# Peptides against a protein of PDB entry 5HDT, part 124

Target 1, 163 residues: chain A of PDB entry 5HDT
Amino acid sequence: MVVKTFMDMDQDSEEEKELYLNLALHLASDFFLKHPDKDVRLLVACCLADIFRIYAPEAPYTSPDKLKDIFMFITRQLKGLEDTKSPQFNRYFYLLENIAWVKSYNICFELEDSNEIFTQLYRTLFSVINNGHNQKVHMHMVDLMSSIICEGDTVSQELLDTV
Target 2, 163 residues: chain A of PDB entry 5HDT as posed
Amino acid sequence: MVVKTFMDMDQDSEEEKELYLNLALHLASDFFLKHPDKDVRLLVACCLADIFRIYAPEAPHTSPDKLKDIFMFITRQLKGLEDTKSPQFNRYFYLLENIAWVKSYNICFELEDSNEIFTQLYRTLFSVINNGHNQKVHMHMVDLMSSIICEGDTVSQELLDTV

## One batch from the design tools (peptide; made by RFdiffusion4, then SolubleMPNN)

Design b2_p24_7_s2 (from b2_p24_7, 17 letters changed)
Fold by OpenDDE base, seed 3:
Structure b2_p24_7_s2 (fold): chain B 163 residues (1-163), chain A 24 residues (1-24)
Amino acid sequence: as target 1 above (163 residues)
Amino acid sequence: DEKRKEKLRKAGELMSEKMKKRKS
């Protein structure tokens, strides 16, 4: 219920952002992050990505531990990108497109465990990439990884050429 | 294609290793 609410949330109202802050915090609870249904977890991830988009450039989550949990959770959901024929693929694509465009993971640079988060993200993306992915998927993956590496290093031209 | 996939993988792995070295 809460998950579906955030997917339809408007991002142009500051008042709405304040009203839904408590719901955003609740969405990051173990109840949702550890939900037994993988489709629910995917929807939760999409809503969390939407929350990051709405509250950008700041995250409504102030706890470093909670932020780590959220991004590790989102990273785990990205494994679903491996099956391009899945009926849920469009939602996985939405998740990827969102976090790539918003550059959501860049918030993690403030975390002590940023290395772990980024490493898991890279490994996950590399493990799911396959011939079934079109150029747009590749582009989002490249954009996501390149945005992160640019904070402390130069973008790999070889990586960009794969787009 | 497989060539493109491998190229992406290698580039990404390189970036991942760079990140690990930077944060170490």
Scores: peptide ipSAE 0.105, ipTM 0.666, DockQ to the pose 0.036
Fold by OpenDDE base, seed 2:
Structure b2_p24_7_s2 (fold): chain B 163 residues (1-163), chain A 24 residues (1-24)
Amino acid sequence: as target 1 above (163 residues)
Amino acid sequence: DEKRKEKLRKAGELMSEKMKKRKS
């Protein structure tokens, strides 16, 4: 129900955002981030991505350490994109599409450990890219990485020509 | 695709290095 609730929540509903703040905070607890079930972790990641979508451009998580944990957690889930034939691939795709569209990782620029987060993200994406993914998957991966580069003001002309 | 990947990798590394210097 939690997943469904956040997925259906309108980003423009301030009342709902405030109402579910405590729930959002709870979803980022170690209980969920370190859950032993892989499918549960994927669902948690999707929920967290939805939370970032809803609260964008801000986040309900004020602790830098917690934000780091969340994005490192989400990054780890993206490894699941490697198996396009998995029944869970659609949710992995949803996760990728969401964070790419929302530019969720851009909030990490405010973190002291942003470099670690982005490095792990790039490593993860490059490890799974070119594994028979369709054009949409590639597009989202490129969009995600390009957005971070653009925000960092390190876009080269060569990169622009390639995109 | 491979060219794009390499270019993004290089750009990402550059960004990472720049950020490291900024935070040091």
Scores: peptide ipSAE 0.075, ipTM 0.663, DockQ to the pose 0.038
Fold by OpenDDE base, seed 4:
Parts: structure tokens; sequence; C-alpha cells
Structure b2_p24_7_s2 (fold): chain B 163 residues (1-163), chain A 24 residues (1-24)
């Protein structure tokens, strides 16, 4: 399975990164990003997150428009974090954990439409954050948002103390 | 918890505003 393959890949393996480059590029196609099945889209998002992990701090996607599409796509999937009782929640958690740990969205600072991407991300996260989430979920959500703010050099000491 | 959320929200909005000014 494609998902398992990327999940098991070592970030330091240059040989594997080259081998699966074409597959990584193919996963960003409209066929996958606009797939009608919600569960498939979630799996695609997880794979894309793994790709960003593997190729960090760079990305194999050279098109700014494609990168925008990918991150807007991932952002839309994060809405699934709202239902903690869903059978797919663990996979949504994986997605969140991955992108938070890797700081995947930091690549977006190079994009002209970074403001749109970050705005949608914040709106999405704040719409799904609730007290029903455990501490780990909250931690990853905060890490994801704070990392972007820190990179943007807009974090006050007060905010740092609060987080 | 709500206090933390509000502070992050405000920070995010500030960042967004700065980015808009930079790119406009």
Amino acid sequence: as target 1 above (163 residues)
Amino acid sequence: DEKRKEKLRKAGELMSEKMKKRKS
C-alpha cells in the first residue's frame, strides 16, 4: 500500500526519495486532490504529509500553484478532527501530528498566496478545536499555529508564555 | 484554554494583516 510505503520511508534515504519522486508528484494531481471519496482524500493528505516529511525542508513540487492546492487541500481535511468519535479520527490525528512536527506549512512562506493558506488554516483549526480533544491534539494544534506565527516574526512574549 | 485560543487568534490575524500589506 502506498500509504504504508511512505510512512516507513527514512527521511535520510536519498535513494528512496529519488525512487518515489514520480509517485509523490502524481499524488498531487487533480485525480487525487479532487477524489470523490472522503476517506481517499484523507489517505492522500497523509501521503502528502509524509512526502513533505521525507523531502523536508524542501518539497518535490516546483509549481507554486500546485503547492497552494496541496496545502489548501490538507487544510480542508483537517476539518475531520472535529469528530473525535469517528473511526477515521486516528488518521486525522496522524495528519495533524505529522504536519505539526515537520512544520510542513512553513514552505508556504515562499508562496505569493501564503496569506490565504495560513488564514484558511487558522480558521479551520479554530473551528474544530474543542475541550473534547485530548492534550496531545491540543498540543499539535498549538504547535502548528505557533510555528507559523514564529516564522512570521509576529509572536509576542505574552503569546509565548500563554502557549 | 479559551484565553490561549484568543491570543493565538489575534496573533494569526496580525500575521495575516502584515502579509496582506507586504504583498499588496
Scores: peptide ipSAE 0.073, ipTM 0.670, DockQ to the pose 0.037
Fold by OpenDDE base, seed 5:
Structure b2_p24_7_s2 (fold): chain B 163 residues (1-163), chain A 24 residues (1-24)
Amino acid sequence: as target 1 above (163 residues)
Amino acid sequence: DEKRKEKLRKAGELMSEKMKKRKS
């Protein structure tokens, strides 16, 4: 229901962005992030990923603490990639594909706890890799991690240029 | 804090290279 709505939205539609802003904020609430049902949490993660895609390059969340919670939440969901035979695997694949394509995690460089977030992401990805994943899954994982590394190098170079 | 960031970057780079080999 909600997932399908965001999947079909266009990034260039400012009217739709405004219309669903309240929904985007609501999906990031503790009620959904801490939902007891694992399948619900997966759907929430997919919706959040779509929200980041739609509102890129800026997130509709202004609180650094909320952003941290969201990305830690998404990272935990990526553990579901470990079971390639699960009926839910296609949704986990969608989640990975989305965040890799959008480079969603790169916004975390603006957070003071970015190191913690990236560390958990790396650990999670390498805990699930090599479980019968096809080439597409591997490519998305590589793209996701490479983008973070490239952004880190850019920041480091800027710092060196200012010294 | 800055030292930790650099360590993370280096670790990430190493992990990324390893993962690139695994996709083949």
Scores: peptide ipSAE 0.047, ipTM 0.583, DockQ to the pose 0.026; fails the geometry check

Design b2_p24_7_s3 (from b2_p24_7, 14 letters changed)
Fold by OpenDDE base, seed 2:
Structure b2_p24_7_s3 (fold): chain B 163 residues (1-163), chain A 24 residues (1-24)
Amino acid sequence: as target 1 above (163 residues)
Amino acid sequence: SEERKKKLEKAGKLMTEKMKKRKE
């Protein structure tokens, strides 16, 4: 089994992308992003992360505002990583692993509010990280944060202070 | 709703499986 890297990721066929496009647009609606059920929001976040994986390096969302909402939403879900004993922790782990491996947040560099998104991400990660997390969790968090720092041409002082 | 949860979970699993295939 060959482990794929971001650079070597195979994209799904155009037919599959078309299939998921409607789902992608639907899942990004306020109905799901503002769903009152925490478990539903987690599932939505995981699905959105998978959508970004499938469409990487592009995204099926053309609206900068929508992209911002999505990543702010995903960031909020990562708060769930704080409880390693939660029955839902494995799904939170999956979310983290996915977005770290795919480098999903890198698309945010195209957004005017990228600094806000990254700042919230870093704040969230540092707020939940603890000694109870295993090496893999730490690794994914570091990978995610490092990728953003390395690719970013301009990083706000606020973000730098957070790191 | 519980029904919505199940539908989303099913969709997520499908996408997760595709991810596994990419890493193989």
Scores: peptide ipSAE 0.015, ipTM 0.518, DockQ to the pose 0.035
Fold by OpenDDE base, seed 3:
Structure b2_p24_7_s3 (fold): chain B 163 residues (1-163), chain A 24 residues (1-24)
Amino acid sequence: as target 1 above (163 residues)
Amino acid sequence: SEERKKKLEKAGKLMTEKMKKRKE
C-alpha cells in the first residue's frame, strides 16, 4: 500500500526493517490488541504507529482485516487524550503526533471498511477534544481529520453526520 | 506479565528515539 505523508520522511535501511518485521507481526496479534492492561495497549499503539512511520509509505501488514483491526485499535487508544492531566498523556500525545504527521490512516483508503474506520476516528477525536488541550494537540487533531477529508473521494453520510 | 510489559516498553522507547531523530 502506498500512502501520502505530511512530511517527506525517509525509510530505515532494509536491514533495520527486517529486524522490526517480526516485532511488527507480533504486536499486531490479538494477544496485544486485546490485552487487558490499558497501559500495555497504549504502548502497543505507539509501537504500531512507529512501525507505520518506519515502513511508510508502505505497511508491513498485507491483510486488510488485520489493518482494520490495527487502526480500530489505535483509534480506541486515542480516547486517552481526554485527560490532559494523566501521567500517560505524553504517550497519548506522541501517538497523536505520530499518526497525524505520518498520515498513517491514509492507507485505510484502500480498505473496504475505510468509512467505518474514519467514522470511528472522527467520533473519537470529537469526543475527547476540549479546551484543556493546547494548540499543538488541536493542530494534530485538525490535521488528521482534514487530511482524510481532502484525500477522500467519497465520504459516507454517517461520516458527514459525525463531522 | 510484567516482563512482557517491560520488553514492550523497551521497544517503544527505541522507536520513540527514532521518531525524534527524524524530526530533527
Scores: peptide ipSAE 0.024, ipTM 0.547, DockQ to the pose 0.034
Fold by OpenDDE base, seed 4:
Structure b2_p24_7_s3 (fold): chain B 163 residues (1-163), chain A 24 residues (1-24)
Amino acid sequence: as target 1 above (163 residues)
Amino acid sequence: SEERKKKLEKAGKLMTEKMKKRKE
Protein backbone atom coordinates (compact mmCIF):
# COMPACT_ATOMS: atom_id res chain seq x y z
CA MET B 1 0.00 0.00 0.00
CA VAL B 2 1.16 3.50 -0.89
CA VAL B 3 0.63 4.82 2.63
CA LYS B 4 2.75 2.14 4.23
CA THR B 5 5.48 2.57 1.64
CA PHE B 6 6.02 6.25 2.35
CA MET B 7 5.70 5.83 6.11
CA ASP B 8 8.50 3.27 6.12
CA MET B 9 10.87 5.23 3.90
CA ASP B 10 14.06 6.65 5.34
CA GLN B 11 14.80 10.31 4.79
CA ASP B 12 18.41 9.45 3.97
CA SER B 13 17.56 7.01 1.18
CA GLU B 14 18.31 8.92 -2.00
CA GLU B 15 17.64 5.91 -4.16
CA GLU B 16 14.14 5.45 -2.82
CA LYS B 17 13.38 9.15 -3.07
CA GLU B 18 14.19 9.08 -6.76
CA LEU B 19 12.25 5.88 -7.31
CA TYR B 20 9.03 7.19 -5.83
CA LEU B 21 9.26 10.74 -7.14
CA ASN B 22 6.61 10.21 -9.79
CA LEU B 23 4.26 8.70 -7.25
CA ALA B 24 4.81 11.66 -4.94
CA LEU B 25 3.95 14.06 -7.73
CA HIS B 26 0.86 12.09 -8.65
CA LEU B 27 -0.49 12.25 -5.09
CA ALA B 28 -0.75 16.02 -5.42
CA SER B 29 -3.11 15.78 -8.39
CA ASP B 30 -6.66 17.07 -8.26
CA PHE B 31 -7.86 13.49 -8.38
CA PHE B 32 -6.57 12.96 -4.84
CA LEU B 33 -6.89 16.45 -3.40
CA LYS B 34 -10.53 16.65 -4.44
CA HIS B 35 -11.44 13.05 -3.70
CA PRO B 36 -15.03 12.76 -2.46
CA ASP B 37 -14.19 10.36 0.39
CA LYS B 38 -13.08 12.08 3.59
CA ASP B 39 -11.04 9.12 4.78
CA VAL B 40 -9.22 8.94 1.47
CA ARG B 41 -8.37 12.63 1.72
CA LEU B 42 -6.95 12.02 5.19
CA LEU B 43 -4.75 9.22 3.89
CA VAL B 44 -3.62 11.44 1.04
CA ALA B 45 -2.73 14.16 3.52
CA CYS B 46 -0.69 11.70 5.57
CA CYS B 47 1.14 10.56 2.45
CA LEU B 48 1.87 14.13 1.47
CA ALA B 49 3.16 14.82 4.97
CA ASP B 50 5.44 11.80 4.66
CA ILE B 51 6.68 13.08 1.32
CA PHE B 52 7.61 16.40 2.89
CA ARG B 53 9.38 14.51 5.67
CA ILE B 54 11.36 12.42 3.20
CA TYR B 55 12.37 15.26 0.91
CA ALA B 56 12.95 17.85 3.64
CA PRO B 57 14.08 20.55 3.60
CA GLU B 58 13.10 20.64 -0.07
CA ALA B 59 9.98 19.41 -1.82
CA PRO B 60 9.53 17.54 -5.08
CA TYR B 61 6.76 19.93 -6.08
CA THR B 62 8.08 22.76 -8.21
CA SER B 63 4.85 24.64 -8.83
CA PRO B 64 4.03 27.34 -6.27
CA ASP B 65 0.36 26.92 -7.05
CA LYS B 66 0.56 23.20 -6.39
CA LEU B 67 2.34 23.74 -3.07
CA LYS B 68 -0.34 26.19 -2.04
CA ASP B 69 -3.05 23.71 -2.96
CA ILE B 70 -1.33 20.98 -0.96
CA PHE B 71 -0.97 22.98 2.23
CA MET B 72 -4.46 24.40 2.01
CA PHE B 73 -5.60 20.81 1.56
CA ILE B 74 -3.64 19.57 4.58
CA THR B 75 -4.99 22.46 6.64
CA ARG B 76 -8.55 21.46 5.81
CA GLN B 77 -7.85 17.91 7.00
CA LEU B 78 -6.67 19.16 10.39
CA LYS B 79 -10.27 20.03 11.19
CA GLY B 80 -10.67 16.34 11.91
CA LEU B 81 -8.68 16.76 15.11
CA GLU B 82 -11.77 18.20 16.75
CA ASP B 83 -13.38 14.81 17.41
CA THR B 84 -11.01 12.96 19.73
CA LYS B 85 -13.28 9.93 19.79
CA SER B 86 -13.33 9.39 16.04
CA PRO B 87 -11.92 6.10 14.74
CA GLN B 88 -9.72 8.20 12.45
CA PHE B 89 -8.31 10.36 15.24
CA ASN B 90 -5.05 8.41 15.36
CA ARG B 91 -4.39 9.26 11.73
CA TYR B 92 -5.21 12.90 12.33
CA PHE B 93 -2.77 12.77 15.24
CA TYR B 94 -0.14 11.24 12.96
CA LEU B 95 -0.68 14.03 10.46
CA LEU B 96 -0.32 16.69 13.14
CA GLU B 97 2.72 15.07 14.72
CA ASN B 98 4.43 14.71 11.35
CA ILE B 99 3.95 18.24 10.06
CA ALA B 100 4.85 19.69 13.46
CA TRP B 101 8.03 17.65 13.79
CA VAL B 102 9.18 18.21 10.22
CA LYS B 103 8.10 21.85 10.22
CA SER B 104 6.60 21.20 6.81
CA TYR B 105 4.75 24.50 6.58
CA ASN B 106 8.00 26.45 6.75
CA ILE B 107 8.52 25.82 3.05
CA CYS B 108 5.50 28.06 2.48
CA PHE B 109 7.60 31.12 3.25
CA GLU B 110 8.87 30.81 -0.30
CA LEU B 111 5.34 31.24 -1.64
CA GLU B 112 3.72 34.53 -2.52
CA ASP B 113 0.50 33.41 -0.84
CA SER B 114 2.15 32.29 2.41
CA ASN B 115 0.03 34.74 4.38
CA GLU B 116 -3.15 33.06 3.22
CA ILE B 117 -1.81 29.61 4.07
CA PHE B 118 -0.68 30.54 7.57
CA THR B 119 -3.86 32.47 8.27
CA GLN B 120 -5.98 29.46 7.42
CA LEU B 121 -3.74 27.21 9.48
CA TYR B 122 -4.02 29.35 12.60
CA ARG B 123 -7.76 29.72 12.22
CA THR B 124 -8.16 25.98 11.79
CA LEU B 125 -5.99 25.02 14.75
CA PHE B 126 -7.59 27.48 17.14
CA SER B 127 -11.01 26.31 16.04
CA VAL B 128 -10.26 22.70 17.00
CA ILE B 129 -8.03 23.12 20.07
CA ASN B 130 -9.86 22.22 23.27
CA ASN B 131 -9.25 20.80 26.74
CA GLY B 132 -10.25 17.36 25.54
CA HIS B 133 -6.96 16.99 23.72
CA ASN B 134 -4.12 15.39 25.64
CA GLN B 135 -0.82 17.10 26.33
CA LYS B 136 0.88 15.62 23.27
CA VAL B 137 -1.73 17.04 20.90
CA HIS B 138 -1.45 20.44 22.53
CA MET B 139 2.32 20.29 22.31
CA HIS B 140 2.30 19.52 18.60
CA MET B 141 -0.23 22.26 17.89
CA VAL B 142 1.86 24.80 19.77
CA ASP B 143 5.06 23.58 18.11
CA LEU B 144 3.49 23.91 14.69
CA MET B 145 2.27 27.45 15.25
CA SER B 146 5.33 28.69 17.13
CA SER B 147 7.75 27.35 14.53
CA ILE B 148 6.07 29.41 11.83
CA ILE B 149 6.13 32.54 13.95
CA CYS B 150 9.79 32.00 14.81
CA GLU B 151 10.72 31.55 11.17
CA GLY B 152 8.94 34.78 10.36
CA ASP B 153 11.10 36.67 12.88
CA THR B 154 8.05 37.96 14.70
CA VAL B 155 8.72 36.27 18.02
CA SER B 156 7.84 38.36 21.05
CA GLN B 157 8.47 37.74 24.70
CA GLU B 158 4.77 37.17 25.10
CA LEU B 159 4.87 34.36 22.57
CA LEU B 160 7.91 32.82 24.21
CA ASP B 161 6.10 32.78 27.52
CA THR B 162 3.12 31.12 25.88
CA VAL B 163 5.15 28.25 24.44
CA SER A 1 -4.82 27.32 29.08
CA GLU A 2 -7.12 29.92 27.60
CA GLU A 3 -4.60 32.60 28.38
CA ARG A 4 -1.89 30.84 26.43
CA LYS A 5 -4.23 30.27 23.52
CA LYS A 6 -5.13 33.94 23.37
CA LYS A 7 -1.52 35.02 23.51
CA LEU A 8 -0.51 32.67 20.74
CA GLU A 9 -3.49 33.73 18.67
CA LYS A 10 -2.54 37.35 19.08
CA ALA A 11 1.00 36.63 17.96
CA GLY A 12 -0.28 34.70 14.98
CA LYS A 13 -2.57 37.49 13.91
CA LEU A 14 0.23 39.98 14.22
CA MET A 15 2.46 37.84 12.04
CA THR A 16 -0.15 37.32 9.35
CA GLU A 17 -0.93 41.02 9.22
CA LYS A 18 2.73 41.88 8.85
CA MET A 19 3.16 39.31 6.13
CA LYS A 20 0.11 40.60 4.31
CA LYS A 21 1.44 44.12 4.40
CA ARG A 22 4.83 43.07 3.05
CA LYS A 23 3.38 41.17 0.13
CA GLU A 24 0.95 43.90 -0.95
Scores: peptide ipSAE 0.065, ipTM 0.678, DockQ to the pose 0.037
Fold by OpenDDE base, seed 5:
Structure b2_p24_7_s3 (fold): chain B 163 residues (1-163), chain A 24 residues (1-24)
Amino acid sequence: as target 1 above (163 residues)
Amino acid sequence: SEERKKKLEKAGKLMTEKMKKRKE
């Protein structure tokens, strides 16, 4: 229901974004992030990824702590990519494809704990990658990691130029 | 810290290259 709604949405008008703002905020609550059902958590992660896509380049979440929690949560869900034969693999693929294309994690550079988040992401991706993954999965993983590295280099260069 | 960030970037670059080699 809720998942299908966000999946069908593009970066639409500000009016539509405002309409779904409350839903977006609700999906980031502890009730959903700490839900006991693994399949529910996967769906929540997909919805959150869609929210980032819709509201890009700005997230509707203003709390740095909340953003950290969300990306740590999404990172944990990516562990499901390991089993390519799982009935849920297509949803894990969707999650990966979305966050890679949108470059969702790049917003984490604004967080003081960005290094922790990126470290966990790298470790997770390398823990799940295997020969069973097709070329598209590998490309999305590379795109995701490369985008973060490129952004990091940009920040570092700016710092050097100011010194 | 900035030092930690730089170390992460170096590690990330290495990992990115490894990922590219695994591309089928």
Scores: peptide ipSAE 0.024, ipTM 0.562, DockQ to the pose 0.026

Design b2_p24_7_s4 (from b2_p24_7, 16 letters changed)
Fold by OpenDDE base, seed 5:
Structure b2_p24_7_s4 (fold): chain B 163 residues (1-163), chain A 24 residues (1-24)
Amino acid sequence: as target 1 above (163 residues)
Amino acid sequence: MEERKKKLEKAGELVKKKMKERKK
């Protein structure tokens, strides 16, 4: 139910942001990030992506450690893009499309461990790419990576070598 | 898989080049 609420939001109002703030914080808890069900984790990732979309350009999370955990969590979920025949592929696609469109990972530039996060993201994306992916998937992957490279003033050589 | 990966990597390489040019 909570997942559908965020996905159905088409406009960003201050009233809505306030209303769902507690839900946003709750979804970022260890209970959800470490949930044993893979499908639940995917839905949580989609919700978190929508939260970033709604609250952009500022995340409702104030803890750098929590932000790192969230983006590392989202990155891990992107591994599910590998199986294009999975019934859950459309949700993985949604996740990718969302974070690419919003440029959600750009928030990570404010984190001390940004290079680690980006490196893991790039490695994950290159590990899952296959012949089953259409042009849209490729476009979103390129958009996501390009945005990070172009906007990052402190991008390490290691990250550049990963690209 | 390899062909599509290569294409994506090529795009990545292009953006790296542009970024390096911008930093100079």
Scores: peptide ipSAE 0.024, ipTM 0.557, DockQ to the pose 0.044
Fold by OpenDDE base, seed 4:
Structure b2_p24_7_s4 (fold): chain B 163 residues (1-163), chain A 24 residues (1-24)
Amino acid sequence: as target 1 above (163 residues)
Amino acid sequence: MEERKKKLEKAGELVKKKMKERKK
């Protein structure tokens, strides 16, 4: 699966970035974002997170609408963090760890609907946190929210009220 | 389930407070 390829890619390899650009664009298609299988959507989200890691601090996606769709999609997948006993929890953890480490959502600051994206992220994180989560999960969640608030110069009052 | 949720909320509130102070 394409996921394995992106996971093994070196972030500093420009040749690999160019080679797999079309594949990255294809993974952001409606076919994958609206795939009926929950496990497939999770894998797609992980792959997209890897793409953002590889192309950071930029994104290969040029359409603001597409970027919004992607991050809203990733945010929806984070709901899976709620069940710590799920067989897929390790992949949800990987997704969380990746986007927190890379600060992938910071790309959204250039989007007109950034506040909507961040608000949905915060609401999702607060909705899924529970006693089953260890300190690392908690740390990554806090890192995500803190990075967005601290680095954003135009954080709306609505977003602040969501925290 | 409330203790860890509250801990995260406290962290969020702290960040919120710092951001408000910076904007003043």
Scores: peptide ipSAE 0.046, ipTM 0.621, DockQ to the pose 0.042; fails the geometry check
Fold by OpenDDE base, seed 3:
Structure b2_p24_7_s4 (fold): chain B 163 residues (1-163), chain A 24 residues (1-24)
Amino acid sequence: as target 1 above (163 residues)
Amino acid sequence: MEERKKKLEKAGELVKKKMKERKK
């Protein structure tokens, strides 16, 4: 129920940002991040991505630990990009497209564990890339990683060396 | 601007490299 609500949120409404702030925080709870249903977790990830899009360039989450949990969670969901024939692939694509366009992961530069997050992201993306992916998917993956590289400078070089 | 371009190119090359490795 909460997940569906955020997917319908209007990015252009400042009033909605305030109204749904508590729901956004609730969505990031362990209940949703550790939900046993894979499809639910995917929807949660998409909603979280939408939240980041709406609140960009800032995140509505103030806890560094929570932000880390969220991005590690989103990263885990990106594993679903591997199977291009999956009925849920379009939602995985949406997730990828969204976070790439918004540059959502750039918020992680403010976290102490940013290197861990980015490393896991890169490893995940490279683990799922295959010949079944079209040019658009490849482009989004490149854009996502490139944005981090451009902002990270020295950290970005380290990431390149670890992958 | 030139520095960003270089970084983007490097990222692209890395992706291509990893894609080739997975084909093996």
Scores: peptide ipSAE 0.024, ipTM 0.545, DockQ to the pose 0.029
Fold by OpenDDE base, seed 2:
Structure b2_p24_7_s4 (fold): chain B 163 residues (1-163), chain A 24 residues (1-24)
Amino acid sequence: as target 1 above (163 residues)
Amino acid sequence: MEERKKKLEKAGELVKKKMKERKK
């Protein structure tokens, strides 16, 4: 129910956003982030991406540690993009498309460990890219990476080496 | 297909280059 709710929602009014604030917070709990089923984790990631879309440019999560955990979690899910023939690929594509369009990771600039997050993201994207990916996938990956680099005041050498 | 991968890599390199230029 929770996942479906956020997936079906667009950017709502401020009042509606407040109503779902607690739900969003619960979705980021360890129960969901560390769920043993990978398909469930993918759904959670998509839902979290939708939350960021809805609350953009802000986030309902105030804890830097929680935000880090969330984006590291989302990054791990992106590994599923590698298998283009997977039954879940469309959902992985949705995740990629969403976070690229919204520029969800840009909120990480406020985090002390932003470089770690971005580095892991770039490493993940470059590790999963293959000949099976169409142009749209490539474009989303480029858009996502470009936005981060262009908006960052200081990019670590490690991140630059990853690019 | 290989070209698409190369395009992504080139784009990354371009962004990297531009970022370095901005820091100068």
Scores: peptide ipSAE 0.023, ipTM 0.555, DockQ to the pose 0.046

Design b2_p24_8_s1 (from b2_p24_8, 8 letters changed)
Fold by OpenDDE base, seed 1:
Structure b2_p24_8_s1 (fold): chain B 163 residues (1-163), chain A 24 residues (1-24)
Amino acid sequence: as target 1 above (163 residues)
Amino acid sequence: MKGPKIISKEEWEKIRKEHLERLS
């Protein structure tokens, strides 16, 4: 239900954005980010991706530490892209497609630990990318990685070694 | 540097439609 709510919400719906703001903040709590159920964590990640889409260009999360936690969390969920035969694969694909289109990770450029976040993102994507993925999945992965490299002012040696 | 993009209603509707079709 919550996933559908955010997925269906438009960016110009100011009343709804205000109404669900507290829910958006609640979804980023440790309770959800550290939820023991893998499927729940995936749904939370999809909601968070939609929240970044809806509230763009300004995320509702103000804490740099919280933002770091969120993007590290989303990055961990992307590991699920590895198994293309999983019943949840289409949800993982949605997560990838969302963050590739919205470029929500661009928020991380303003964070002190941006290099750590991007390093983990690249490591994760390279670990799951395989020939079993269709062209569209590959395109999103390449687009996401390329855009971050192009927009970044400086990249750590660790990230360069990963690429 | 660029921030998150504002996706148009029409563009995202297409994405949502295709996503729902994959789930069906």
Scores: peptide ipSAE 0.708, ipTM 0.957, DockQ to the pose 0.868
Fold by OpenDDE base, seed 3:
Formats: C-alpha cells, structure tokens, sequence
Structure b2_p24_8_s1 (fold): chain B 163 residues (1-163), chain A 24 residues (1-24)
C-alpha cells in the first residue's frame, strides 16, 4: 500500500527518496486529488503529508499551482475530523498530527494565495472542532493555527475574523 | 516565514507506532 510506503520511508535515505520521487509527484495528480472515493482521498492526503515530512525542508513539488491544489485538498480532508466515531477517524487524526508536527503548511507562506489557503484551513478546523475531541487533538489544532499566526508576516482580515 | 520541520527518526517512529496501534 502506497500510504505505508511513505509512512515508513526514512527521511535520511536519499536513495529511497530519489526512488519514490516520481510516485510522490504522481500522487499529487488530478487523478488522485479528484478521486471519487472518499477513503482513497484520505489515504492520498496522508501520503502527501508524509511526502512533506520526508522531503522537508523542501517539497518535491515545484509548481505553486500544484502546491496550492495539494494544500486545499488536504484542508478539505480535515473535515473528516468532525466525526470522532468514524472508522476512519484515526487516519484523519494521523493527517492532523502529521501536518501539526511537520508544519507543512509553512510552504504556503511563499504562495501567492497563502491567505486563501490559511483562511480555508482555519474555517475547516473551527467547523470540525468539538467536545468529542480529546486533548491531544485539540492541542494539535491549536498548535497548527497558532504557528501559522505567529510565523505569518501578514494575516488577512478574513483570517482574523475566523479566529 | 519557516519551512517544514525536519522530524527526528526517533520522534517519528514513536508517532508511527502509536498510529499503527490505533489502527489495530
């Protein structure tokens, strides 16, 4: 399974990173980002999160448009955090924990549409946060949002209104 | 403005292990 491949990949293995580079690029294709199966999209999001982890501090994606598509895609998947009783919740948790630890959204600061991306991220997180989430989930959400606010040079009024 | 963080192997192994335990 592709999700396991990237999850288990060693960040220090340059040979392995080079070997799977084409796969990483392929996973960001419209075929996967617009896949009709919700569960497939979740797995793709987890893979993409791991790709940002293993290729840190740089992403293998060179296109700003592609990066925007990826982060908007990941943001949409985070809506799955709302149902804590879902069989897929643990994978949504992994997605959240990954992006919170890696801070992959920091890449978005270099994008022209960074405010749009961050606004959607905040809206999504606040739409799914609920009392059913344990402390760790809440901590990751808060950490992710606060990091973006603190690291960002400019924050749109829309983003501030969301907070 | 920062980039993505480099997570240590040991730290991520812990995260991965806990994730797999939740899936089991």
Amino acid sequence: as target 1 above (163 residues)
Amino acid sequence: MKGPKIISKEEWEKIRKEHLERLS
Scores: peptide ipSAE 0.708, ipTM 0.957, DockQ to the pose 0.914
Fold by OpenDDE base, seed 5:
Structure b2_p24_8_s1 (fold): chain B 163 residues (1-163), chain A 24 residues (1-24)
Amino acid sequence: as target 1 above (163 residues)
Amino acid sequence: MKGPKIISKEEWEKIRKEHLERLS
C-alpha cells in the first residue's frame, strides 16, 4: 500500500525519495484530489502529509496553484474528525497529528491566497471540535491554530479576530 | 521561504509506532 510506503520512509533516504518522487507528484493530480471515494481521498491526504514530511524543508510541488489545491483538499478531509466512532477516525487522527507536528501549512504563508486557506482551516477545525475528542486531538488542534498565529507574518487581523 | 519542520527520526518513529498500534 502506498500509504505505508510513504509513512515508513525516512527523510534521509535519498535513493527512495528519488525513486518515489514521480509517485508523489502523481498523487497530487486531479484524479486523486477529486476521487469519488471518500476513503481513497483520506488515504491520499495521509500520503500527501507524509510527502511534506519526507521532503522537508522543501516540497516536491513547485506550482503555487497546486499547493493551494493540496492544502484546500487536506482541509476538507479534516471534516472527518467530527465522528470519533468512525472506523476511519484513526486515519483522520494521523492526518491531524502529522500536520500539527510537521507544520506543513507553513508553506501556505507565501501563497497569494494564504488568508483564504487559513480561514478555511480554522473554520473546519472549529466545526469539528467536540467533547468526544481525546486530549491529544484537542492538543493538536490548538497547537496547529496557535502556531499559525505565532509564526505567521502574513496573517490578517480579520483572521485573528475570527479566532 | 517557509517550509515544513524537519522532524527527528526518533520523534517520528514514536508517532509511527503509536499510529500502527491504533490501527491494530
Scores: peptide ipSAE 0.706, ipTM 0.956, DockQ to the pose 0.777
Fold by OpenDDE base, seed 2:
Structure b2_p24_8_s1 (fold): chain B 163 residues (1-163), chain A 24 residues (1-24)
Amino acid sequence: as target 1 above (163 residues)
Amino acid sequence: MKGPKIISKEEWEKIRKEHLERLS
């Protein structure tokens, strides 16, 4: 399973990172980002989150447009956090926890459309947050949003008003 | 401005373990 492969991979495993680099690039293709199966898209998102973890501090994706597509894609998947009783909730939780710990969205600060990406992220998180979420989920959401505020060179007024 | 965080093997092993426990 590809998800397990990347989840189990360490950042210092240079040989494996090189071996799976082409797969990492392929997973960001439109075929996967626009896959019709919702569950497949979730798994792809988790893989991409792990790819950012593994290849940190540099992403293997060199195209700014591709990076934008990826983070917009990941952001869309986070909508699945809204249903805490879903069979896939724990996978969505992993996605959230991963990006919160890794701070993968920090890559977006170098992108021209960073404000659009962060705006969508904040809108998505606030749209799905509810009292059904446990403390840990809330913690990750807050940590993710606050880290972007603290580490960014500039934050739009819209984002500040949302916080 | 900081990039993605480099997480230690030990830290991530904990996260991975807890994740797998939730899936089980």
Scores: peptide ipSAE 0.707, ipTM 0.957, DockQ to the pose 0.926

